# Peptides against a protein of PDB entry 6MBK: the designs that were tried, part 242

Target 1, 240 residues: chain A of PDB entry 6MBK
Amino acid sequence: GFEMVNFKEEGFGLRATRDIKAEELFLWVPRKLLMTVESAKNSVLGPLYSQDRILQAMGNIALAFHLLCERASPNSFWQPYIQTLPSEYDTPLYFEEDEVRYLQSTQAIHDVFSQYKNTARQYAYFYKVIQTHPHANKLPLKDSFTYEDYRWAVSSVMTRQNQIPTEDGSRVTLALIPLWDMCNHTNGLITTGYNLEDDRCECVALQDFRAGEQIYIFYGTRSNAEFVIHSGFFFDNNSH

## One batch from the design tools (peptide; made by RFdiffusion4, then SolubleMPNN)

Design b2_p29_5_s2 (from b2_p29_5, 10 letters changed)
Fold by OpenDDE base, seed 3:
Structure b2_p29_5_s2 (fold): chain B 240 residues (1-240), chain A 29 residues (1-29)
Amino acid sequence: as target 1 above (240 residues)
Amino acid sequence: MELVPVLRPTREDYQAAQELLDKLFEEEE
């Protein structure tokens, strides 16, 4: 009922190939297709994960490294997904001097500087880990781990990570949801949930979409400032 | 069966994560 399309200025998105009605289940993604903390643990990153306390405690960082390892792996199952990700983001980590100056009069500037500082600190830590830790020798990024790589991965996770239940439903974990996260954003209601019985993420249509129309979804209520910091999006009707 | 909502982390979640990370760095340094 949909196809992947590269939209001008919006990047990749989903377009309806038929009429889709509001509340229709049009998209589902099984757990096996998700990039999760569990898939990170079960990947080439697993040995290092088991030895690094920060990776173990910080699911978002684990996902960032998982993303980098899979990107550097030509035979990765997630290559088709990774290739659809932006090469750069509108997150604070990519702000130019003029953008930073514009924010100097706002409270957001403190968050921007914090992100820069924190990301640099994380990179420095993990650069040392990758260079010195025995289990890092198996990583495809061993000889190629730049700040730009890390910035990209962190920004990818920041803008795309989701909370989903574990397989047994007892806990919440983090996941990147391929195909689903290709839908561009609009205001509305959250229409995505996880079906534990079928072990899949399910998305119902927010509204009617005609054949040929781009499919949009809603990711949650946020201010423009929160979107800038975490997603890089602006909505005209959102408060700052 | 009722679906479990799929949500982005909240501002509070990010803040909590950063605080945890700061503590972890202090312990590893």
Scores: peptide ipSAE 0.373, ipTM 0.873, DockQ to the pose 0.855
Fold by OpenDDE base, seed 1:
Structure b2_p29_5_s2 (fold): chain B 240 residues (1-240), chain A 29 residues (1-29)
Amino acid sequence: as target 1 above (240 residues)
Amino acid sequence: MELVPVLRPTREDYQAAQELLDKLFEEEE
């Protein structure tokens, strides 16, 4: 019912290959295809995750490292997804000096500097961890962990992370949702939910789309929060 | 079956996470 297309102005998006009706379930993504905190724990990152308190507490950071590890792995299942991700983002971490100077006249400057400082602090911490921790020796990041890499991963997660239920539905966790997050966004109603019985994300059409039209979804108000804090949202209470 | 909404983290979630991270860094320094 849809295909991936590179739109000139908007980058990658989804285009309808047939007519799609409003409220039609046109897209679903099983949990096994998601990049989650759980998949991070079950990856090559798992041993380090089990011994680093910050990774355990900060799901977004765990996802960022998971993304970097998978990007560095030629045989990663997520390579096709990772290749669709932007190389750069319109986030404060990518602001040039002139853009920052322009923002100095705005209240946003404090948030920009805070985000930059916090991200740099995280990078410095994990750089040391990767260089010194025994379980980091097998990570593909050991010889290729730059600030630019971390900035990219953090920005990828910040702009694309979603809250989904755990498999048992008892808690909320973080996930990147391949294919779904390729949809460009419009204003409207949230039409994406998680089906626990089928263990998948489900997206219904916001409106009618004709064959050949770009499919847009609404993933929520772009809260200014997306730009403010690169922080893990979920504390794993089981780390105790 | 009631679907669980798939949502982006809120501003409050980000703030809470940042506060937690700051505490964790203080404990590791």
Scores: peptide ipSAE 0.393, ipTM 0.873, DockQ to the pose 0.665; fails the geometry check
Fold by OpenDDE base, seed 2:
Structure b2_p29_5_s2 (fold): chain B 240 residues (1-240), chain A 29 residues (1-29)
Amino acid sequence: as target 1 above (240 residues)
Amino acid sequence: MELVPVLRPTREDYQAAQELLDKLFEEEE
């Protein structure tokens, strides 16, 4: 009922191929298609994950590394998804000196500075880990881990991560939701939920869409996510 | 079954995570 289209000025989005009614379930994404902390643990990153306390505690960082590993893997299942991601972002990590100077008179400067500093600190830490840790030798990014790579991955996760339930519904975990996150945003209500019985994300239409119209959804307030410091969520007790 | 909302992390979530990360770094340094 939809197709991926590169819209002028908006970039990639979803276009309806048929009429879609409000509240109609038009899009669903099974868990197996998601990039999650769990899929990170089950990937080539798994051995390192099991030995690094920060990866274990910081689900978003785990996702960032998972994204980098998969990007560096030509045969990755998620290559089609990764190729749809922006190469650069308008997040604070990409702000130029002039933009930062402009923000110096605003409260936002503190968030920008903190995010930049923290991300740089994370990179420095993980650069050392990747260079020295035995379990990092198998990572496809072993010899090609740059700050630009990390900045991109962090920004990708920051702008696209979602909270979803674990398989048993007992906890919340983090996920990137391919295809679904291609929808551009509009104001409205959140119309995406997770169906634990069918183990999938489900999105219902916010409004009627005609065939040929772009489909918009509401993700929530993005402004906070873009300007807040990049940090992990959902401390895993297994990291202690 | 009722759907579980798919949510974006909140600012409070980021703040909490930052505090955790800071502690973790301090422990590793």
Scores: peptide ipSAE 0.359, ipTM 0.864, DockQ to the pose 0.662
Fold by OpenDDE base, seed 5:
Structure b2_p29_5_s2 (fold): chain B 240 residues (1-240), chain A 29 residues (1-29)
Amino acid sequence: as target 1 above (240 residues)
Amino acid sequence: MELVPVLRPTREDYQAAQELLDKLFEEEE
C-alpha cells in the first residue's frame, strides 16, 4: 500500500500506492527487521559487547556501534535501510560555527558544548577500545573508526531510536525501525504501537491518504531531546 | 489486543543516561 520515494525537499518518505483510511493498519515491521540492542548483541559486535561495561549499560551506544558495523558490512541485511539514512543531521554535533555563535545568546549553548564534549569523550574511549581490545579485531570498523563515523552513528540513533518491548514483553529495549522511520513527521497522534502477539511494530494511518499522497506520521513530541546531551539511553532493569 | 506504545526517549531519559555514562567513564578511567 506504499512505496519509498525521494521527495525533493523532504528527502526520502513513503507514498501511498492506494487509498488508505484513517486508523487502517498500513505498515508493520517484524522484530527480525529491526535494529535492536539484541540484534547488536547477536552480531559481530556481540563479543565486544559482552566485555565492555559501557556498551552493556548504554543501549543507544550499542545501537550506534551496531549501525556502524552493519554500514561497514557489504552483505548486511540492513544495507538498504542504512543507505536511506541522512549523511548529516541537524543535531548540535553538526552545527556550523555561525550556528554555534548564534546559540551563544541562548541557554542552549551549554547543552551544545556539553554534547560536543561528551561525544568526543565517548569517541576517545571507544577509539582506544577498538584499537586494543581483542574482540574488536573482527569488527569491520577496526581500521576505519573516525570521529565523523561516530558522530553520524550517535546522531542517527539519537534521532531515530525508539522504545519497544523485549520479545517476552518483560522489559523495554531500544530499536531502529526500518521503513517506518522513513515516514516524514507531521503533527498529530501517535499511531504506532508494538504487537507482542505478532512480534511486530504496527502503524495505523493518522488520517486518510489518497493514492499518490505522502504518508506522514507523528513520532511524538520532538522535545529538545535532539539538543540534549546524547550520551546513552538505558531502560529500567538494565545494569547501571 | 492492546499495543505497547512505541515511544522515543524523553529528555529526562537522556539526562539520566548522561549521568550514568559520566559515572561509567569515571570508573573506567
Scores: peptide ipSAE 0.373, ipTM 0.868, DockQ to the pose 0.667; fails the geometry check

Design b2_p29_5_s3 (from b2_p29_5, 13 letters changed)
Fold by OpenDDE base, seed 4:
Structure b2_p29_5_s3 (fold): chain B 240 residues (1-240), chain A 29 residues (1-29)
Amino acid sequence: as target 1 above (240 residues)
Amino acid sequence: MKLVPVRRLTREDYEKARELLEELFKEEE
């Protein structure tokens, strides 16, 4: 019902291969295909996770390290997904001097600086952890953990992480949703939900899409400033 | 059957996370 296409302006996205009607369930992703905090715990990162308070408390950081570990693992199940991720992002952590200068007169500059500072601090902390912690020796990134790696991973998670329920539905956790996150954003309503009974993420069409049209989804209510900070894009007709 | 909404994190979520991280860093220092 859809295919991945590189669109000129939006980059990679999903294109309908047939007519899709509004509210039609056209895409679903089972939990086993998701990169989650739980899958991080069950990965090579697990031992370190169990010993580091920040990883335990910060699911987003756990996902970032999970992403890095899987990227560094040639036989990782998620290699095909990881290969679809951008190598760099149009987010504050990647802003060049000129881009920062343009934001100096805006409130966003404070967020940019804060993000730079915080990310650097996180990297410094985890660099030390990776170098000194016994359980870090098992990580494939042990000898190749650079700021660029961390920046990429954090940015990947920042722009793509979602809240989903745990397996038992008792809590919420964080997840990267392969294939689904290939959809570019538009205004509208959230049309993605998690089906606990079938243990899968389900996406219904926001509107009618004809064969050949790009499929868009709504990530949530965000201001343009939030999109820049967290997603790296503006939406012209964003009403929030 | 109830679907649990799937959403990306909001600014508020990130702010809370930042606050938590700062707290954790203080405890580790």
Scores: peptide ipSAE 0.338, ipTM 0.816, DockQ to the pose 0.881
Fold by OpenDDE base, seed 2:
Structure b2_p29_5_s3 (fold): chain B 240 residues (1-240), chain A 29 residues (1-29)
Amino acid sequence: as target 1 above (240 residues)
Amino acid sequence: MKLVPVRRLTREDYEKARELLEELFKEEE
């Protein structure tokens, strides 16, 4: 009922191939298709994950490294998904001097500098880990781990990570949701939930969509500043 | 059937993560 399309201004998005009614379940993504902290633990990153306290404590960083490892793996199951990701982002990590100056007049400036500093620190730490840790030898990024790589991965996770329940529903974990995260944002209500019984993410239509129309979803209540910091974009019609 | 909301992380989530990371880095120094 939908297809991936590269829209002129919004970039990649989903377009309806048929009429979709409001509240219709039009999109679902099984857990096995998700990139999660658990899938990271079960990947080539697993041994290092088990030995590094920061990876264990920081699910977002685990996802970032998981993404990098899979990107560097030609036979990765997630290659089709990874190929849809932007090569660069409009996140603070990519801000130029003029953009930073603009933000100096906003409440976001402190967060921007903090994010930049912390990301650089993380890179320095993990660069050393990758160079020296025994369990890093099997990583496909062993001989190629640049700040640009890390910046990209962190930004990808920052803009696309979601909280979902664990398989047993007892806890929450972090996940990238392929296909679903191709939907661009609009104002409205959250229409995505996780179905534990069927073990899948489910998205129902926020409104009626006609065949040929772009499908939009609501990511959550955020200010424009929060979108810049956490989602990498401004939404012109954001009332929050 | 129970649906659990799927949500993006909030500012608070990131702040908590940042604080945790700072603590972890201090321990590694």
Scores: peptide ipSAE 0.340, ipTM 0.823, DockQ to the pose 0.888
Fold by OpenDDE base, seed 1:
Structure b2_p29_5_s3 (fold): chain B 240 residues (1-240), chain A 29 residues (1-29)
Amino acid sequence: as target 1 above (240 residues)
Amino acid sequence: MKLVPVRRLTREDYEKARELLEELFKEEE
């Protein structure tokens, strides 16, 4: 087993409560616990989703709004998960002027500015949508949709979104994976896969962990570019 | 039993999506 622990500097993570052997299936997360584009469609966001072409085409944006709506819902099933998310991130959207100035000497500056511009443009667009669209009336963020809210949601999705198969396995979709993404990152091999038969994410231990040790996993190749590029976009080819 | 790898998006994925988004904005604005 494992338990959630708030580690210094690392934030929330998972700690083993018993010895876990390498390759042991120690963690699984059923689809019903995931925040997905599909769950967004089936939420209070559904009516607006069905009417907005950008939400339909851009799964990452749909997830961002889904996250905001659930955060604003006190009875949301995902409240315990959402409360574990950072309040701010190390993404360029949170860079201060001094940090941006430092980046001016690097080739990354173009990507940073692009991300700022793109995110601002998205916010402006959806601010108007939320204020004017009839299906936005029931959204809990109707009266409180700030840029800070949006950049937080976008950054959350950008840093945590995963590509998983749809329920029927015919396509891919985006998902936030609670509990699993509480594991902090280490170098190694990918040990997480989706089991379509049981409809769940499955994670096996990268190495042996003793009771009391923090459990680390490898999410995949992480580069600085992952955080500098645009707001973690994902598009559905069949949605436009 | 077949497991489908859970992976993060690639830079190529982002670039393609960005291009799509730009086109969508042109149509919706």
Scores: peptide ipSAE 0.339, ipTM 0.827, DockQ to the pose 0.705
Fold by OpenDDE base, seed 5:
Structure b2_p29_5_s3 (fold): chain B 240 residues (1-240), chain A 29 residues (1-29)
Amino acid sequence: as target 1 above (240 residues)
Amino acid sequence: MKLVPVRRLTREDYEKARELLEELFKEEE
């Protein structure tokens, strides 16, 4: 098995409680535990979702609002998961002046400014929607929707969203994968897939892990610029 | 098991998303 551990340098992660062999299926997460666009539609956000074209077209924004609504709901099924999420991120939306200056050398500065502008515009749009739309009255964030809230939710989704198949396998949808996304990143091969037959995400071990070792997974190949923009990670062996 | 890309959204994916968002904003404003 494994356990949640707060590591000194890496924050929360998973630690093996027994020896795990490479390619061993050690972690699986059923669809019912995932935060998906579908679960957003089936939540308190559903009525507003059904009437807002941006929420319908932008699955990532739908997930962000889903996350905010569930965070504001004391009885939410996902409270244990939400409590594991960082309160702030290493994404450009949280960059200070010196960090922005550094990004000028990475050719990512245009993307950073675009992200700032777009996020602010989205917030302004949805602030108005939440204040004026009839179905927004049902949302637990009706009277508590700040830019900081939105920035956090967008950053959470940006760094943690995954593509998974729909239940029938005909299309792809977006999902946050609780427990699984607590694994920190290392170089290697993608070892996570979706088992449609059992309707669950399945993760096999990238390598052997001994009892007491932190379990790492590979999030995929990205340039350093892409990691900074979308994940907040930096690796020297990646392209800039 | 069907392989699911792990947080592997490319720059192109995000650019497309931004373009879509801009189009949607134009329609709503």
Scores: peptide ipSAE 0.323, ipTM 0.803, DockQ to the pose 0.637; fails the geometry check

Design b2_p29_5_s4 (from b2_p29_5, 11 letters changed)
Fold by OpenDDE base, seed 1:
Structure b2_p29_5_s4 (fold): chain B 240 residues (1-240), chain A 29 residues (1-29)
Amino acid sequence: as target 1 above (240 residues)
Amino acid sequence: KELIPVRRLTREDYEAAEKLLEELFEEEE
């Protein structure tokens, strides 16, 4: 039905290998393949997660650390996915001095400085935690946790995190959705839903795609994701 | 068969999260 292709200028995307009709269910991703806050809790990060209130409350930060831990793990199940992620992003955290200067004349400068300040503050906090907390000793990032690592993880999560239901459907959680998030964005309607009965994300085609065409989807109305860190949060039951 | 829409987070989600994080930092630092 589709294949991963490295498109010029667009990076990785999905290309149809056959004709796909509008509204056809062409892609589904079971929960077990997702990187979620729950999978973070069940990983090597779990012990630290259970002892840090910020990780417990801020799902986006939990995902960022989960992503870093898995990237540093050669045998991680998600290595094939992680290797497809950009090494650098067009987010404000990667802006050069000239780009920042240009934005000083715009209303976006406040958001840019906010991202710098907030991300730096988070990094400083967690750097101390990782260096001093006993449950951080087994983390693969223990001896190598740089700001560059953190801004990459934060930017990856910012640009790719999605809201999905928990397994029992009682709450919402955050997830990175491999394979699905390789689709590049176009204007349209949301065509991805979560099926709780089968415990999977289901994506139907936004339009007809012919064999050989790139498959695009609509991820939703985005505020300028280039300037705003999309942070998701929830309170874990163990947070209090 | 009922599907729950899968969406990216919004600016409103970010603003709420930033406020919460500020409160958490004040408590932990």
Scores: peptide ipSAE 0.484, ipTM 0.888, DockQ to the pose 0.665
Fold by OpenDDE base, seed 2:
Structure b2_p29_5_s4 (fold): chain B 240 residues (1-240), chain A 29 residues (1-29)
Amino acid sequence: as target 1 above (240 residues)
Amino acid sequence: KELIPVRRLTREDYEAAEKLLEELFEEEE
């Protein structure tokens, strides 16, 4: 019921190929298609993951390295997804000197500098790990691990990572969700939930979409309080 | 069955993670 399209100004998005009604389940993504901390552990990164306390503690960093490893792998299952990701982001790590100067008069500058500092520290740490750790030898980034690579991966994860349940629903983990990520954002209610029985992300339409219209979703970039209010979408009238 | 809401993490969530990592680095020193 949809197709990938490169929209002007918005980049890649999804377009309806038929009329889609509000609350209609039009998109689902099984766990096996997700890039998760678990898939990172099961990848070429696994041996290093098992011996690095930072990777183990920081799921976002694990995803970043997973993304880099898969990007460097021509036969990666996720290549089609990775190729749709932006090459650059509107994140602090990509701010130009003029942008930083502009922010110097604002409180936001402290956050920018903090992110720069932390990301640089991470890069320095992992550069050493990749150069010296025995289990890093098989990583495709062994001889090509630049700060530009790292900031891209970190920014990709920062802007796209989602919280999903583990298979048994006992815990939460982090995931990048291919295909679903193709939807551009609009304001509204959360319309994506995880179905543990079928082990998949399920997205229902926020509104009616006509054939040929771009499909938008709300990613839930709100405060926790706002999220709780809006998450009622799946608990009131949309139980499965 | 009730679905578990899926949301994208915010910048604030990431910043919180960065603070946690800073603490981890300090513990390693």
Scores: peptide ipSAE 0.483, ipTM 0.890, DockQ to the pose 0.539; fails the geometry check
Fold by OpenDDE base, seed 3:
Structure b2_p29_5_s4 (fold): chain B 240 residues (1-240), chain A 29 residues (1-29)
Amino acid sequence: as target 1 above (240 residues)
Amino acid sequence: KELIPVRRLTREDYEAAEKLLEELFEEEE
């Protein structure tokens, strides 16, 4: 009932190919298609993950490295998904000097500097790890790990990571959800849930969509500032 | 059947992660 389309100014999104009614289950994504902390552990990153405390403790960083490793792997299952991701983001890590100057008069400046500093620190740490750790030798990024790479991966995860249950439902883990996250944002209510019985994410339509219309979903309540900082989106009509 | 809500991580989630990471770095560096 939908197709992938590259929308002007919005990038890739989903367009309805038929009329979709509100609350209709129109999209589902099985766990096997997700990029998760578990899939990271089971990938080429696994050996390093098992010996690096930060990777073990920080699922978001594990996902970032998983994303980088898969991007660097020509035969990765997730190549089609990764190729749909933006090359750059409208997040603080990508702010131009003029944007930073403008933000100096706002409360957002602290977040901008914090993210930059923290990301740089992370990069420095993991650069050393990749250069020196024995289990890093098998990583496809061993000989090419730049700050730009890391910035991109961190930004990708920051803007797209989700909480989902583990397979047994006993804990929460982090995941990137291909196909689902191709939907662009709109104001509304969360309409996505995880079905443990079928082991899949299920998304119902937030509203009626006609054939040919772009499908939007709501990812969570955020202020415009939060969207800019963490999602790269801005909505003038956001009342939050 | 009952579904478990799926949401993207919020600013609060991110801030919590940053704090944890800072603590971890201080321990490892």
Scores: peptide ipSAE 0.496, ipTM 0.899, DockQ to the pose 0.817
Fold by OpenDDE base, seed 4:
Structure b2_p29_5_s4 (fold): chain B 240 residues (1-240), chain A 29 residues (1-29)
Amino acid sequence: as target 1 above (240 residues)
Amino acid sequence: KELIPVRRLTREDYEAAEKLLEELFEEEE
């Protein structure tokens, strides 16, 4: 019912191949296809995760490392997904000096500097961990862990991570949702939910889409400032 | 059962994460 297309100005998105009605379940993604904190624990990162307090406490960082490990693994199940991810992002971590200067007159500058500082601190910490921790020896990034790698992974997670329930529904965890996150954003209501019975993410159409139209979804209520900082884009119909 | 809404993280989520991370770093120092 849909296909991936490179749209002008918006980049890659999903296009309807048939008419889709509002509230129609047109897309679902089973848990097994998701990159989650749990899949990170079950990966080559698992041993290190089990011994690093920050990885255990910070699901977003766990996802970032999971993403890096899988990217560095030629036979990773998620290679097709990872290859669809941007090589760089419009998030503050990628801002050039001119862009930062432009933001100096705004409150956003504090968030930008904070992200720079925090990300650098995280990188420094984990660089040491990767160099010294015994369980890091098996990581494919052991000999190649650069700030650029970390920046990319953190930005990927920052722009794409979602809250989903654990398999038993007892807790909330974080996940990257392949295919689903190819949908570009629009204003509206959240139309994606997790089905615990079938253990999958389910997305229903926000509106009617005709064959050939781009499919948009709503990721959540955010200000434009928040989108810039955390997602790297503005939305016209969103609050400033 | 009713679906559990799936959403991306908000600013509040990130602020909470940053605070937690700061606390963790302080504990490790």
Scores: peptide ipSAE 0.473, ipTM 0.893, DockQ to the pose 0.825

